# Peptides against a protein of PDB entry 3OGK, part 52

Target 1, 307 residues: chain A of PDB entry 3OGK
Amino acid sequence: ATPDRLSRRFPNLRSLKLKGKPRAAMFNLIPENWGGYVTPWVTEISNNLRQLKSVHFRRMIVSDLDLDRLAKARADDLETLKLDKCSGFTTDGLLSIVTHCRKIKTLLMEESSFSEKDGKWLHELAQHNTSLEVLNFYMTEFAKISPKDLETIARNCRSLVSVKVGDFEILELVGFFKAAANLEEFCGGSLNEDIGMPEKYMNLVFPRKLCRLGLSYMGPNEMPILFPFAAQIRKLDLLYALLETEDHCTLIQKCPNLEVLETRNVIGDRGLEVLAQYCKQLKRLRIERGADEQGMEDEEGLVSQRG

## One batch from the design tools (peptide; made by RFdiffusion4, then SolubleMPNN)

Design b1_p12_8_s4 (from b1_p12_8, 8 letters changed)
Fold by OpenDDE base, seed 4:
Structure b1_p12_8_s4 (fold): chain B 307 residues (1-307), chain A 12 residues (1-12)
Amino acid sequence: as target 1 above (307 residues)
Amino acid sequence: EDELARRLLERK
């Protein structure tokens, strides 16, 4: 399919999803003619797709110029932008998006690779957006953005229901959690062990409606922070948790309404048995192979065909 | 319960 054919056939297109080739080390060095660049599509969007409000690029090369053109062309009509595992842009491109698309509801850049120049894009979003429902920069490496801006977003965006972030210290997000009264989903953050303060996370207050979560680096010492609302948890992302097999069993037993679980092989056959016993509403299970596959001392920490 | 566990294993 070509951009021009798309616009001619579907001039009233509202949603567009484009998938590029699988990401590789030389992803940004791939010639433009392979179809991985969004440029020709952005040009077509700008010129001919005036009803387009949702754009999803997956594994594509996106430049700041592309983002700037898209932002100016769609402006406040753009409701959704997903840069899913994309590369080639900087935070200047993100700044353009949030500057011109002030009514954006969904902004995603999960697993995208970019050059970080500053944190202005998040600040601009915080200062001017009141429409945001979903913000997702999960598994990204932002070092220059402020947790305070995230808090401001939560305060100003009453419809904010899902937020996934990078490695923010969880304690820096206390204000965010207090402000995000309607938040249903949170993933990311960073739980850091402190020998001098073993209970530093025990007083964390999560949004009352929180039911989908994945806390990065959560170990067995931090896991109890979930217990007060474990019964309302419907989705758990444990891919980046530091839980062993027994820890999984402990947590799963406390989540009888769990519908979606994402974890690593460390759950083991035992964890799967416990899951089957206690989580009768489970709809989806994703088990990934972790780096711990060969290093696990606990034989139960391996998922086999036997369990 | 065991049957459910087996089915879950098939989904990995």
Scores: peptide ipSAE 0.016, ipTM 0.587, DockQ to the pose 0.029; fails the geometry check
Fold by OpenDDE base, seed 3:
Parts: C-alpha cells; structure tokens; sequence
Structure b1_p12_8_s4 (fold): chain B 307 residues (1-307), chain A 12 residues (1-12)
C-alpha cells in the first residue's frame, strides 16, 4: 500500500501500523536504497490523517526530522508512538516527541538503535507528562538517562501500568518501584551477582499489583525475591534469565496462575512437564533457541517433540 | 535479542 491510497480510503484512520523489512539480528544494517523510510508516511499523516492518535513503526528507518514533523503535526493528539526495532534517529528526535506530545500514553522504542546524545528526553517526559501508561525501551542501549527521572514519571503518572527498561541496576530503581503504585508489568533491569553481598536484592520491594515480570540476568540466587508474590504472576519473561532447567521447574511450581511464559530451550522437556502439571491457565508459550544451546551444560536443556 | 544472548553466554 502507498500512503496516499491509505489516506484516501481511510481519512479518519485512528491507528496505523507499518512493517518494514524483516531483520534476523538486532540493529542489523538496512541497505540505503531500501524503501523502508517512514518519511512518506509522516508526510501523509501530517497532511491528511488528522484523526490519527496511534502510530506503530516496525523495522523502519526513522530520522529526527521525521519525528519532529510527526510531533508537531499531532501534538497532544498523539497517544501512542511505537518505534519497534527502528533505526536512524537520535535522542533529539525523542526529545521533540516528548516536548510536543505532552499527553502521550504509550511510548515504545523496544530494540531500536539510535545515537544517544543525552538524557534530556526522559527528563522532559518526567517534568511535563502526567498521562503515561506504558513506557518501553526494553533491549536498548541508553547510558545517559537517569533512574531519578523514571521515579519522577512514576510519581506523576498515576496510570502508569507497564514499564520496560534496559540495563538499569535494579537497586537504583528502588525509588521507582516505591512510587509506581499501580505498576502491573516490569521488564528489564540488571541483576548483578556479588559474592560479598549474596542477599543484596532480598529486601527489594515490588509494586503490589505487579503480575507481569521479566528481570534480566536473574539467577537462582535472585529468584527467591519473586516467591512472596509468585502466586499472582500472570506473565513471565525468562528469555534473559540465568535459570537452568531445575530452576525453571522450581519457579513454575510457584506460579499456578501463569498465563504467558517466554523462555529459552533450557526449560527442557522436564520443565514443560512441570508447566503442564502446575500452570492450568497457560494461554501462550514462547520458547526460543538461546545462544546457550551451543554450550550444552544443562543435562535437560533441550525441548523435544515430546515436551 | 542477539546482544543480550551474547551477554548471557558471557555470564554463564
């Protein structure tokens, strides 16, 4: 489809999702001559799609100029922006979005690649937004943003229900978790083992409504921090956890209300048997081949057709 | 996911 055909057929379109060329690897280079640029679509949105409040770009090239044009064209009418596995922009483009779209509810940059100039975009969001419900920069490489701004967002946005972040040290997010009283979903962060302080995470307090969770680098020593509320967990993202087959079995047995599980092949046939036995409400199961398959250190870390 | 997968291998 072309932008002009879309606007002529659906002038009152409220939501748009565009998919670019599939990529096998995160941050994979796209040929410069490929037509996966959002520019023609942003032009059409600005001119002819004046009811559009939700935009989702997947695997497309997005420039700062594109973001600036979109921001100014939609302003406070923009409720959702998802830059899903996109590239070509800098944090200046993000700054433009949050500056002009003060009532944005969903902002996603999951697995996008960009040039990071500063952390101003998150600071601006923290200072002026009170509408945010979903913030997602999962699997990104932000190094210049502040956990304090995330805490401010939690205090100011009372409808904030889902937050996914990069590699923030979890202990730096204590203030955020205390402020995010209505948070239901959290993914990302970084759990770091410390031989000198094996229990450094045991006093971590999670939001009371938390039921969808994916802590990066969670190992068997950190896993017990979930046990007090394991019965209320509905979704687990274990793709980037450091759990072996037996660890999976231990955790799954404690999550009888689990509806969605995402994990690696390390769960094994044994883990799948335990899952079937204890998680009767399971709706979706995603098993990926992890890089750990080449190591074959876990005896049961394979899923067969019997599993 | 590729970068995180690599990091997982390094931590294992």
Amino acid sequence: as target 1 above (307 residues)
Amino acid sequence: EDELARRLLERK
Scores: peptide ipSAE 0.017, ipTM 0.617, DockQ to the pose 0.704
Fold by OpenDDE base, seed 5:
Structure b1_p12_8_s4 (fold): chain B 307 residues (1-307), chain A 12 residues (1-12)
Amino acid sequence: as target 1 above (307 residues)
Amino acid sequence: EDELARRLLERK
């Protein structure tokens, strides 16, 4: 489809999702004619799609100028922006979005690559937004944003239900978790093992409604922090956890209400057996090959054709 | 994946 055809067919379009080519192609010279740039679509949105409130770009090239144009064109009418595995922008583009779209409810940059200039975009969001429901910059590399701004967002956005972040030290998010009273989903952060303080995470207090969780780099020593509310867990993301097969078995047995599990081959056939035994409400299972497991061909924790 | 591998190596 072309932008002009879209507006003619659907002048009252409220939600748009565009998919570009595989991300691998974005690292090469991409001609303008393949449809990888959002520019022509942003132009069409600005001119002809006046009811559009939700925009999802997947694997596309997005410039700061594109974001600025989109922000100014839709302003407070923009409720959802998803930059899903996109590239080509900087944090200046994000700043424009949050400055002009003060009623945005969903902001996603998951797996996007960008140039980080500063943390102003998150600060601006914290200072002015009270509508945010979903914030997702999972698997991104932000180093200049402040956990304090995330806490402010949680305090001001009472409908905030899902937050996915990069490698924030989890202890820096204590204030955020305390403020995020209605949070149901959290992914990301960073659990860092400290031999000198093995129990440094045991006093973490999670939001009471938390039921979808993925803590990055969680090992067996940190895993017990989930036990008090394990029966409440509905979705578990273990893709970036540092759990072995037996650790998976231990955790799974404590999650009888688990509906979604995402993990690596390390779960093994044994873990799958335990999963089948204890998690009768399971709806979705995702098992990926971990890079760490490629060198472990002879070790336990391989899902066979039998599992 | 690379970061995960690095973290695994650091913990071993």
Scores: peptide ipSAE 0.022, ipTM 0.659, DockQ to the pose 0.364
Fold by OpenDDE base, seed 2:
Structure b1_p12_8_s4 (fold): chain B 307 residues (1-307), chain A 12 residues (1-12)
Amino acid sequence: as target 1 above (307 residues)
Amino acid sequence: EDELARRLLERK
């Protein structure tokens, strides 16, 4: 479909999702004339899709100018923006979005590739937004944003229920967790082992409603921090956890209400057996081949046809 | 060191 055809057919469109390059070609050479640019769509949105409140770009090229145009065109009517695995923009584009779309409820840039100029976008969001429900920059590498701004967002956005972040040291998010009283989902962060302080994370207090969780780099030493609320965990993302087969078994046994599990092949047949035994509410299971497991020969850490 | 390497590997 073309942008003009879309607007003619659906002038009252409220939600738009566009998909660009396939995964296999995501990081390949992008021709200048590739159809993955959002520019013509943003133009059409600005001119003809006056009721559009939700925009999802997946694997598309998005420039700062595109974001600026979109921001100004939709302003406070924009409730959702998802830059899903997109590229071509900088944090200036994000700044424009949060500056002009002050009632945005969902902001996602998960797995997007961008140039980070500063942390102003998150600061601006923190200063002016009270509507945010979902913030997701999972699997991104922001280095110039402040955990304090995230805390401010949590304090000001009473409906904030899902936050996925990059490599924030988890201890820097203590204030955030305290403020995020209604948070149900958290992914990301960074758990860093410290031989001198083996229990440095043991006193972490998570939001009381937290039930969907994925802590990056969580190892067996950190895993016990989940045990107090493991029974309420409904979704667990272990893709970037540092858990072995036995660790999976230990954790899974403590999560009888688990509905969604995402993990690596390291769970093994043993882990799958334990999962089947203890997690009767399981609805989705995603198992990926991890890079660290490519050379693993231990059958206990491999998912076979038996599992 | 090994854990760090592993973490970096998983992120790439």
Scores: peptide ipSAE 0.021, ipTM 0.618, DockQ to the pose 0.244

## One batch from the design tools (peptide; made by RFdiffusion4, then SolubleMPNN)

Design b1_p13_1_s1 (from b1_p13_1, 8 letters changed)
Fold by OpenDDE base, seed 3:
Structure b1_p13_1_s1 (fold): chain B 307 residues (1-307), chain A 13 residues (1-13)
Amino acid sequence: as target 1 above (307 residues)
Amino acid sequence: MSKREEELNELLK
């Protein structure tokens, strides 16, 4: 579909999702110029899609100029922007979005590749936004943003329900968790084991409504921090957890209301049996092959055809 | 694989 055909057919379009090149394009099987750039779409949005509130770009090339044009064209009418696995922009483009779209409710950059110039975009968001419901920069590399800005966002955005972040030290997010009273979903962070302080994370206080969770680098020593509210957990992301098969079994038994599980093959047939026994409300299961499968080691971490 | 997946793979190695 061409941008011009879309606008002519649907002038009152409120939501647009564009998918760029499939993963197969990484192998030069698809021409480089095939549907990759958002520029023609941003031009069409700016000129002809004046009711558009939600934009989702997936696997597309997005420049700072594209983001700036989109930001200025939609301004406070833009409620949702998702840059899903996109590339080509810098934090200057993000700054333009948050500067001009002050009523944005959903901002996603999950798995996007960008050049980080500074942390001003998150600071600007913290200073001026009170509408944010979903913030997601999961699996991104921000080194210049401040956890204090995240805390400010939590304090100012009373409708904030879902936050996914990169590799923030979890202890730096204590203030954020205290402020985020309505938070239901959290993914990311970094748990760093300290042999000299085994109880480093035991005093973490999570938001009372938290029910969708994925803590990065969570090992068996940190896992007990979930036990007080494990019965409340509905979604668990263990893709980046450092849990073995037995650890999975221990945790799953404590989550009888689990609806969604994402994990690696390390769960094994035993973990799947435990899951079937204790999680009767399970709706979705995602199992990815981890690097641990390439090693000759423990047969216990393999999901067979029996599982 | 995301850079994070690569880092996780290194930790599991």
Scores: peptide ipSAE 0.009, ipTM 0.426, DockQ to the pose 0.565
Fold by OpenDDE base, seed 4:
Structure b1_p13_1_s1 (fold): chain B 307 residues (1-307), chain A 13 residues (1-13)
Amino acid sequence: as target 1 above (307 residues)
Amino acid sequence: MSKREEELNELLK
């Protein structure tokens, strides 16, 4: 479909989702006329799609100019922006979005690659937004943003229900968790094992409504922090957890209301058996191949064709 | 692989 055809056919379009080519193709073969650029779509949105509230770009090339144009064109009417596995922009583009779209409810840049200039975009969001419901920069690399801004967002955005972040030290997010009273979903962060302080994370207090969770680098020593609310967990993302087969079994047994599990092959056949036994409400299971497949062919931590 | 997957792979080596 071309942008002009879309606007003519659907002038009252409220939501647009565009999918570009696979990421591998984007970096190796960028011809100027590649359908992976959002520019022609942003032009069309600006000119002809005046009711558009939700924009989702997946695996597309997005420039700062594109973001700036989109931001100015939709302003406070933009409720959702998802830059899903996109590239080509900097934090200046994000700053433009949050500056002009002050009533944005969903902001996602999960797995996007970008140039980080500063942390101003998150600060601006913290200072002026009170509408945010979903913030997702999972699997991104921000080094210049402040966890304090995230806390401010939580304090100001009473409807904030889902937050996915990069590699923030979890202890830096204590203030955020205290402020985010309505938070239901959290993914990301970083748990850093300290041999000298084994109880480093034992006093973490999570939001009371938290039921969808994925903590990065969570090992068996940190896993017990979930036990007090494990019965209310409905979704677990264990893709980046450092749990072995037995650890999976231990955790799964404590999550009888689990509906969605995402994990790696390390769960093994045994973990799947435990899952089947204890998680009767399971709706979706995602098992990814991890590095553990190359070295652990002989260990119990492999999902066989039997599982 | 996401960058995090790469990092995880490095940790698991």
Scores: peptide ipSAE 0.011, ipTM 0.445, DockQ to the pose 0.515; fails the geometry check
Fold by OpenDDE base, seed 5:
Structure b1_p13_1_s1 (fold): chain B 307 residues (1-307), chain A 13 residues (1-13)
Amino acid sequence: as target 1 above (307 residues)
Amino acid sequence: MSKREEELNELLK
């Protein structure tokens, strides 16, 4: 499909999702095929798609100029921007988006690759946005953004229901969790085991409505922090957890209302049996092959055809 | 409690 054909056929388009070529993104070898660049689409959006509120780019090249043009063209009419596994932009582009699109509700950069210049974009978002419902920069590498800005966002955005972040130390997010009273979903962060302080996370207070969760690097020592509200958990992302088969069994038994589980093959046939026994509301199961396949001597850590 | 533990506890309050 070409941008011009789209606008002619659907002049009143409200939502646009574009997908680039999958393989090119994996190898960082996105050919100079305009089909991989958002530029022609942004031009079309700016000129002809005046009712567009939602934009989703997946595996595309996005420049700062593209983001700036999009931001200025849609301004407060832009409600959703998803840069899903995109590349080519810097935090200056993000700054432009949040500066001009002050009523944005969904901002996603999950698994995108970018150059980080500063943390101003998140600060600007914190200072001026009150509409945000979903913030997702899961599996990204931000080092210059402030947890305090996340807290401010949580305080100011009362409709904030889903937040996914990179490797913030979870203890730095205490203020955020306290402020995020309506948060239902949280993914990311970083749990760092401390031999000298094994219970350093035990006093974490999570938002009361939290039911979709994925804590990065959660091991068996940290897992008990979930037990007080395990019965209300509906979705677990354990892809980046450091749980063994038995740990999975322990946690799953405590989550009778689990609907979605994402985990690695370490769950094993035993974990799947436990899942079937205790999680009668399960709707979706995603099992990925972890790096552990090369090293797991334990037969129990593999999902077989029997599971 | 170590000074670090105290700091963490204060952060968690």
Scores: peptide ipSAE 0.000, ipTM 0.400, DockQ to the pose 0.026
Fold by OpenDDE base, seed 1:
Structure b1_p13_1_s1 (fold): chain B 307 residues (1-307), chain A 13 residues (1-13)
Amino acid sequence: as target 1 above (307 residues)
Amino acid sequence: MSKREEELNELLK
């Protein structure tokens, strides 16, 4: 469908999701008019879709100008913006969004590629937003944003329930976790093993309602930090955990209420057996191939057709 | 692969 046809058919559209071509196709000689740019859609949104409150762009090219236009057109009516695996924008575009859309509830940039100019966008969000429910910049590379702003967001946004971040040192997020009293989901961060300080993370205090979790670079030494609340865990993202098969088994046994597991092939058939035995409420299982599959001679770390 | 995936892959090498 073309943007103009959409607006004519659905002038009262509240939610729009656009999917671009797969990234693999973006590297090929694709004509400029292949439908990967959001610009025509943003123009249509700005002019004709006056009730639109939710926008989801997936694998599209988004410019700062596009974001600025969208922000100004929808302002506080914009509740959801998802830049899912998008590219072409900078943090200036994000700044425009958070400056003009002060009542945004969901802001997602997961796996998006962008140019980072500064951390002002997160600061602006922290200073003015009290409505945020979901913040997700998982698998992004922000180096100029402040954990303090994240803490401020947690303090000011009482309905904040899901936060996914990049590679913040987890200890820098202590203040955030203390402030985020209603947080149910957290993914990301960075656990940095210190051989000289094995208990570096043992005193981490997580939000009481936390039940969906994915800590990046969590190894077997850090895994015990989950044990006090493992029974309440419903979703685990172990894609970026540094757990071996045995570690998976140990953790899974402690999560009887697990509903969703995302992990790598390292879980192995053994891990799947343990999962079946202990996690009777499991609804979804995602197993991805990791680069580690090429080197593990040990049969235990591979999921076979028998798992 | 995301940079994070690449980093993970490097750590697992």
Scores: peptide ipSAE 0.009, ipTM 0.430, DockQ to the pose 0.592; fails the geometry check

Design b1_p13_1_s2 (from b1_p13_1, 7 letters changed)
Fold by OpenDDE base, seed 2:
Structure b1_p13_1_s2 (fold): chain B 307 residues (1-307), chain A 13 residues (1-13)
Amino acid sequence: as target 1 above (307 residues)
Amino acid sequence: MSKREKELNELLK
């Protein structure tokens, strides 16, 4: 479809999702600069799609100018922006979005690649937004943003229910978790094992409604922090956890209400058996190949045809 | 491969 055809057919369009690169891009089978510029679409949105509230770009090239144009065109009418696996922009583009779209409810840039100039975009969001429900910059590399701004967002946005972040030290997010009273989903962070302080995370308090969780680099020593609320967990993302087969078994047994599990092949046939035994509400299971397939001598760490 | 995937791979080596 062309942008002009879309606007002519659907002048009252409220939600738009565009996909650029095919799935093959996930495997680096296509050049990074493969077409898929959002510019023509942003132009059309700005000119002709005056009721558009939600924009989702997936695997597209997005420039700061594109974001600026979109921001100014939709302003406070923009409720959702998802830059899903996009590239070509900097944090200046994000700053423009949050500056002009002060009532944005969903902001996603998961797995997007960008140039980070500063952390002003998150600060601006923290200072002026009270509408945010979903914030997702999972699997991104922000080094200049402040956990304090995230805390401010949680304090000011009472409808904040889902937050996915990069590699913030989890202890730096204590204030965030305390403020995020309605948070249901959290992914990301960084759990850093300290041999000298094995209990450094044991006093971590999570939001009471938290039921969808994916803590990065969570090992068996940190895993017990989930046990107090494991029964309320509905979704687990263990793709970036450092759990072995037995650790999976231990955790799964404590999550009888688990509906969605995403993990690596390390779960093994044994883990799948335990999953089947204890998680009767399971709706979705995703198993990815991980680097652990090469190194774990544990015969149980492989999913076979039996599992 | 995402940075996290790379980091995970490094951690698992």
Scores: peptide ipSAE 0.021, ipTM 0.586, DockQ to the pose 0.703
Fold by OpenDDE base, seed 3:
Structure b1_p13_1_s2 (fold): chain B 307 residues (1-307), chain A 13 residues (1-13)
Amino acid sequence: as target 1 above (307 residues)
Amino acid sequence: MSKREKELNELLK
């Protein structure tokens, strides 16, 4: 499809999702420049799609100029921007988006590759936005943003329900969790084990409505922090947890209302049996191959045809 | 694989 064909057929389009390179491009099976640039689409959005409020770019090349043009063209009418596995932009482009689109509700840059110049974009968002519902920069590498800005966002955005972040130390997010009273979903952070302080995370207080969760680097020592609210967990992301098969069994038994589980092959056949026994509301199961499968270390961490 | 997946793989080795 071409941008001009889309706008002519659907001049009142409110939501647009564009997919660039297929996953096969990761293996150099397709030309590098195949369908990748958003520029023609941004031009068409700016000129002819005056009612567009939701934009989702997946696996596309996005420049700062593209983001700036989009931001200025849609301004406060833009409610959703998802840069899903995109590349080619810097934090200057993000700054333009949050500066001009002050009523944005969903901002996603999950798994995007970018050049980080500063943390101004998150600060600007914190200072001026009160509409944010979803913020997602999961699996990104921001080193210059402040957890205090995230706390400010939580305080100012009363409708904030889902936040996914990179490798913030979880203890730096205590203020954020306290402020985010309506938060239902949290993914990311970093749990860093301290041998000298085994109870380092035991006093963490999570938002009362939290039911979708994925804590990075959560091991068996940290896992008990979930037990007080495990019965209300509906979605669990264990892809980046440091749990063995038995740990999975322990946690799953405490989550009878689990609907979605994402984990690695370490769950094993035993974990799947426990899942089937205790999680009767399960709707979706995702099992990925992790590094643990390549090592001979845990024979129990294999999902067979029986699972 | 995402950078995060690579880091996890390193931790699990």
Scores: peptide ipSAE 0.019, ipTM 0.573, DockQ to the pose 0.554; fails the geometry check
Fold by OpenDDE base, seed 5:
Structure b1_p13_1_s2 (fold): chain B 307 residues (1-307), chain A 13 residues (1-13)
Amino acid sequence: as target 1 above (307 residues)
Amino acid sequence: MSKREKELNELLK
């Protein structure tokens, strides 16, 4: 499909999703430089798609100029921008988006690669946006953004329901969690084990409506922080958890209302049996092969054809 | 492999 053909056929298009690279790129079978540029599409959006509110670029090359043009063209009419596994932009491009699109509801940069110049984009978002519902920069590398800006966003955006972040120290997000009263989903952060303070996370207070969760680097020592609200958990992302088979069994038994589980093969056949026994509402199961397949001799950590 | 996957792999070593 060409941009011009799209606009001619659908002049009143409200939502656009473009995919640049096939899923095969996940297997390193596609060169990193293989990808579609969004430039011709942004040009078409700017000129001819005046009702477009939602833009989703997946595995595409996006420049700062592209983002700037999109931002200025759609301004407060832009409700959703998803840069899903995209590359080629810097935080200047993000700054342009949040500066001009002050009523944006969904902003996603999950798994995107970019050059980080500063944290101004998040600060600007915090200072001027009150509409945000979904913020997702999961699996990104931001080092210059402030947890205080996340807290401000939570305070100002009362409809904020889903936040996925990079490797923020979870303790730095205490203020954010306190402010995010309507938050239902949280993924990311960083739990860092401290031998000198084994219970440093035990006093974490999560939002009361939290039911979809994925804490990065959560080990068995940190896992108990979930127990007080485990019964209300509906989705767990354990891909980046440091849980063994037995830990999975322990946690799963406490989550009878679990609907979605994403984890690694470390769950094993035993974990799957426990899952089947205790999680009768399970709708989706994703099991990925982890690096632990190469090192763990323990037969129990493998999902066999019997699971 | 994502950076997080790499980091996880390093942590699991």
Scores: peptide ipSAE 0.019, ipTM 0.576, DockQ to the pose 0.701; fails the geometry check
Fold by OpenDDE base, seed 4:
Structure b1_p13_1_s2 (fold): chain B 307 residues (1-307), chain A 13 residues (1-13)
Amino acid sequence: as target 1 above (307 residues)
Amino acid sequence: MSKREKELNELLK
């Protein structure tokens, strides 16, 4: 499909999702004629797709100029922007989006690679947006953004229900969690073991409606922080948790309403048995191969063909 | 492999 054909056929298009080439190909092979650039699509959006409110780019090359053009063309009509595994832009492009699209509801840049110039984009979002429902920069590397801006967003955006972040220290997000009264989903953060302060996370207070969760680097010592609300958990992302097979069993037994589980092979056949026994509402199970598969001596720590 | 997966792999070594 070409941009011009799309606009002619569907002039009233409200949502557009584009998929580029695999990410590996994007970084190794950037020919000029590569259909992975969003530029021609952004041009078409700007000129001919005046009702477009949702844009999803997956594995595409996106420049700051592209983002700026998109932002100015759609302005407050843009409700959703997803830069899913994209590359080629900087935080200046993000700044343009949040500056011009003041009513954006969903902003995603999950697994995108970019050049970080500053944290102004998040600050601008915090200062002017009250419409945000979903913010997702999961598996990204931001070093210059402030958790205080995230807190401000939570305070100002009453409809904020899903937030996925990078490697913020969880304790820096205490204010955010307190402000995010309607938050249902949280992924990311960083739990850091401190031998001198083993209970440093025990007093964390999560939003009351939280039911979809994925805490990065959560180990067995931190896992108990979930126990008070484990019964209301519907989705767990344990891909980046530091839980062994028995830890999985312990947690799963406490989550009888679990619908979605994402984890690694470390769950093992034993964990799958426990899952089947205690999680009768399970709808989706994703098991990824982790690097631990090669080194784990524990036969139970691997999902076999039996599981 | 995502950056986080790489980091996790390093932590598990």
Scores: peptide ipSAE 0.021, ipTM 0.585, DockQ to the pose 0.550

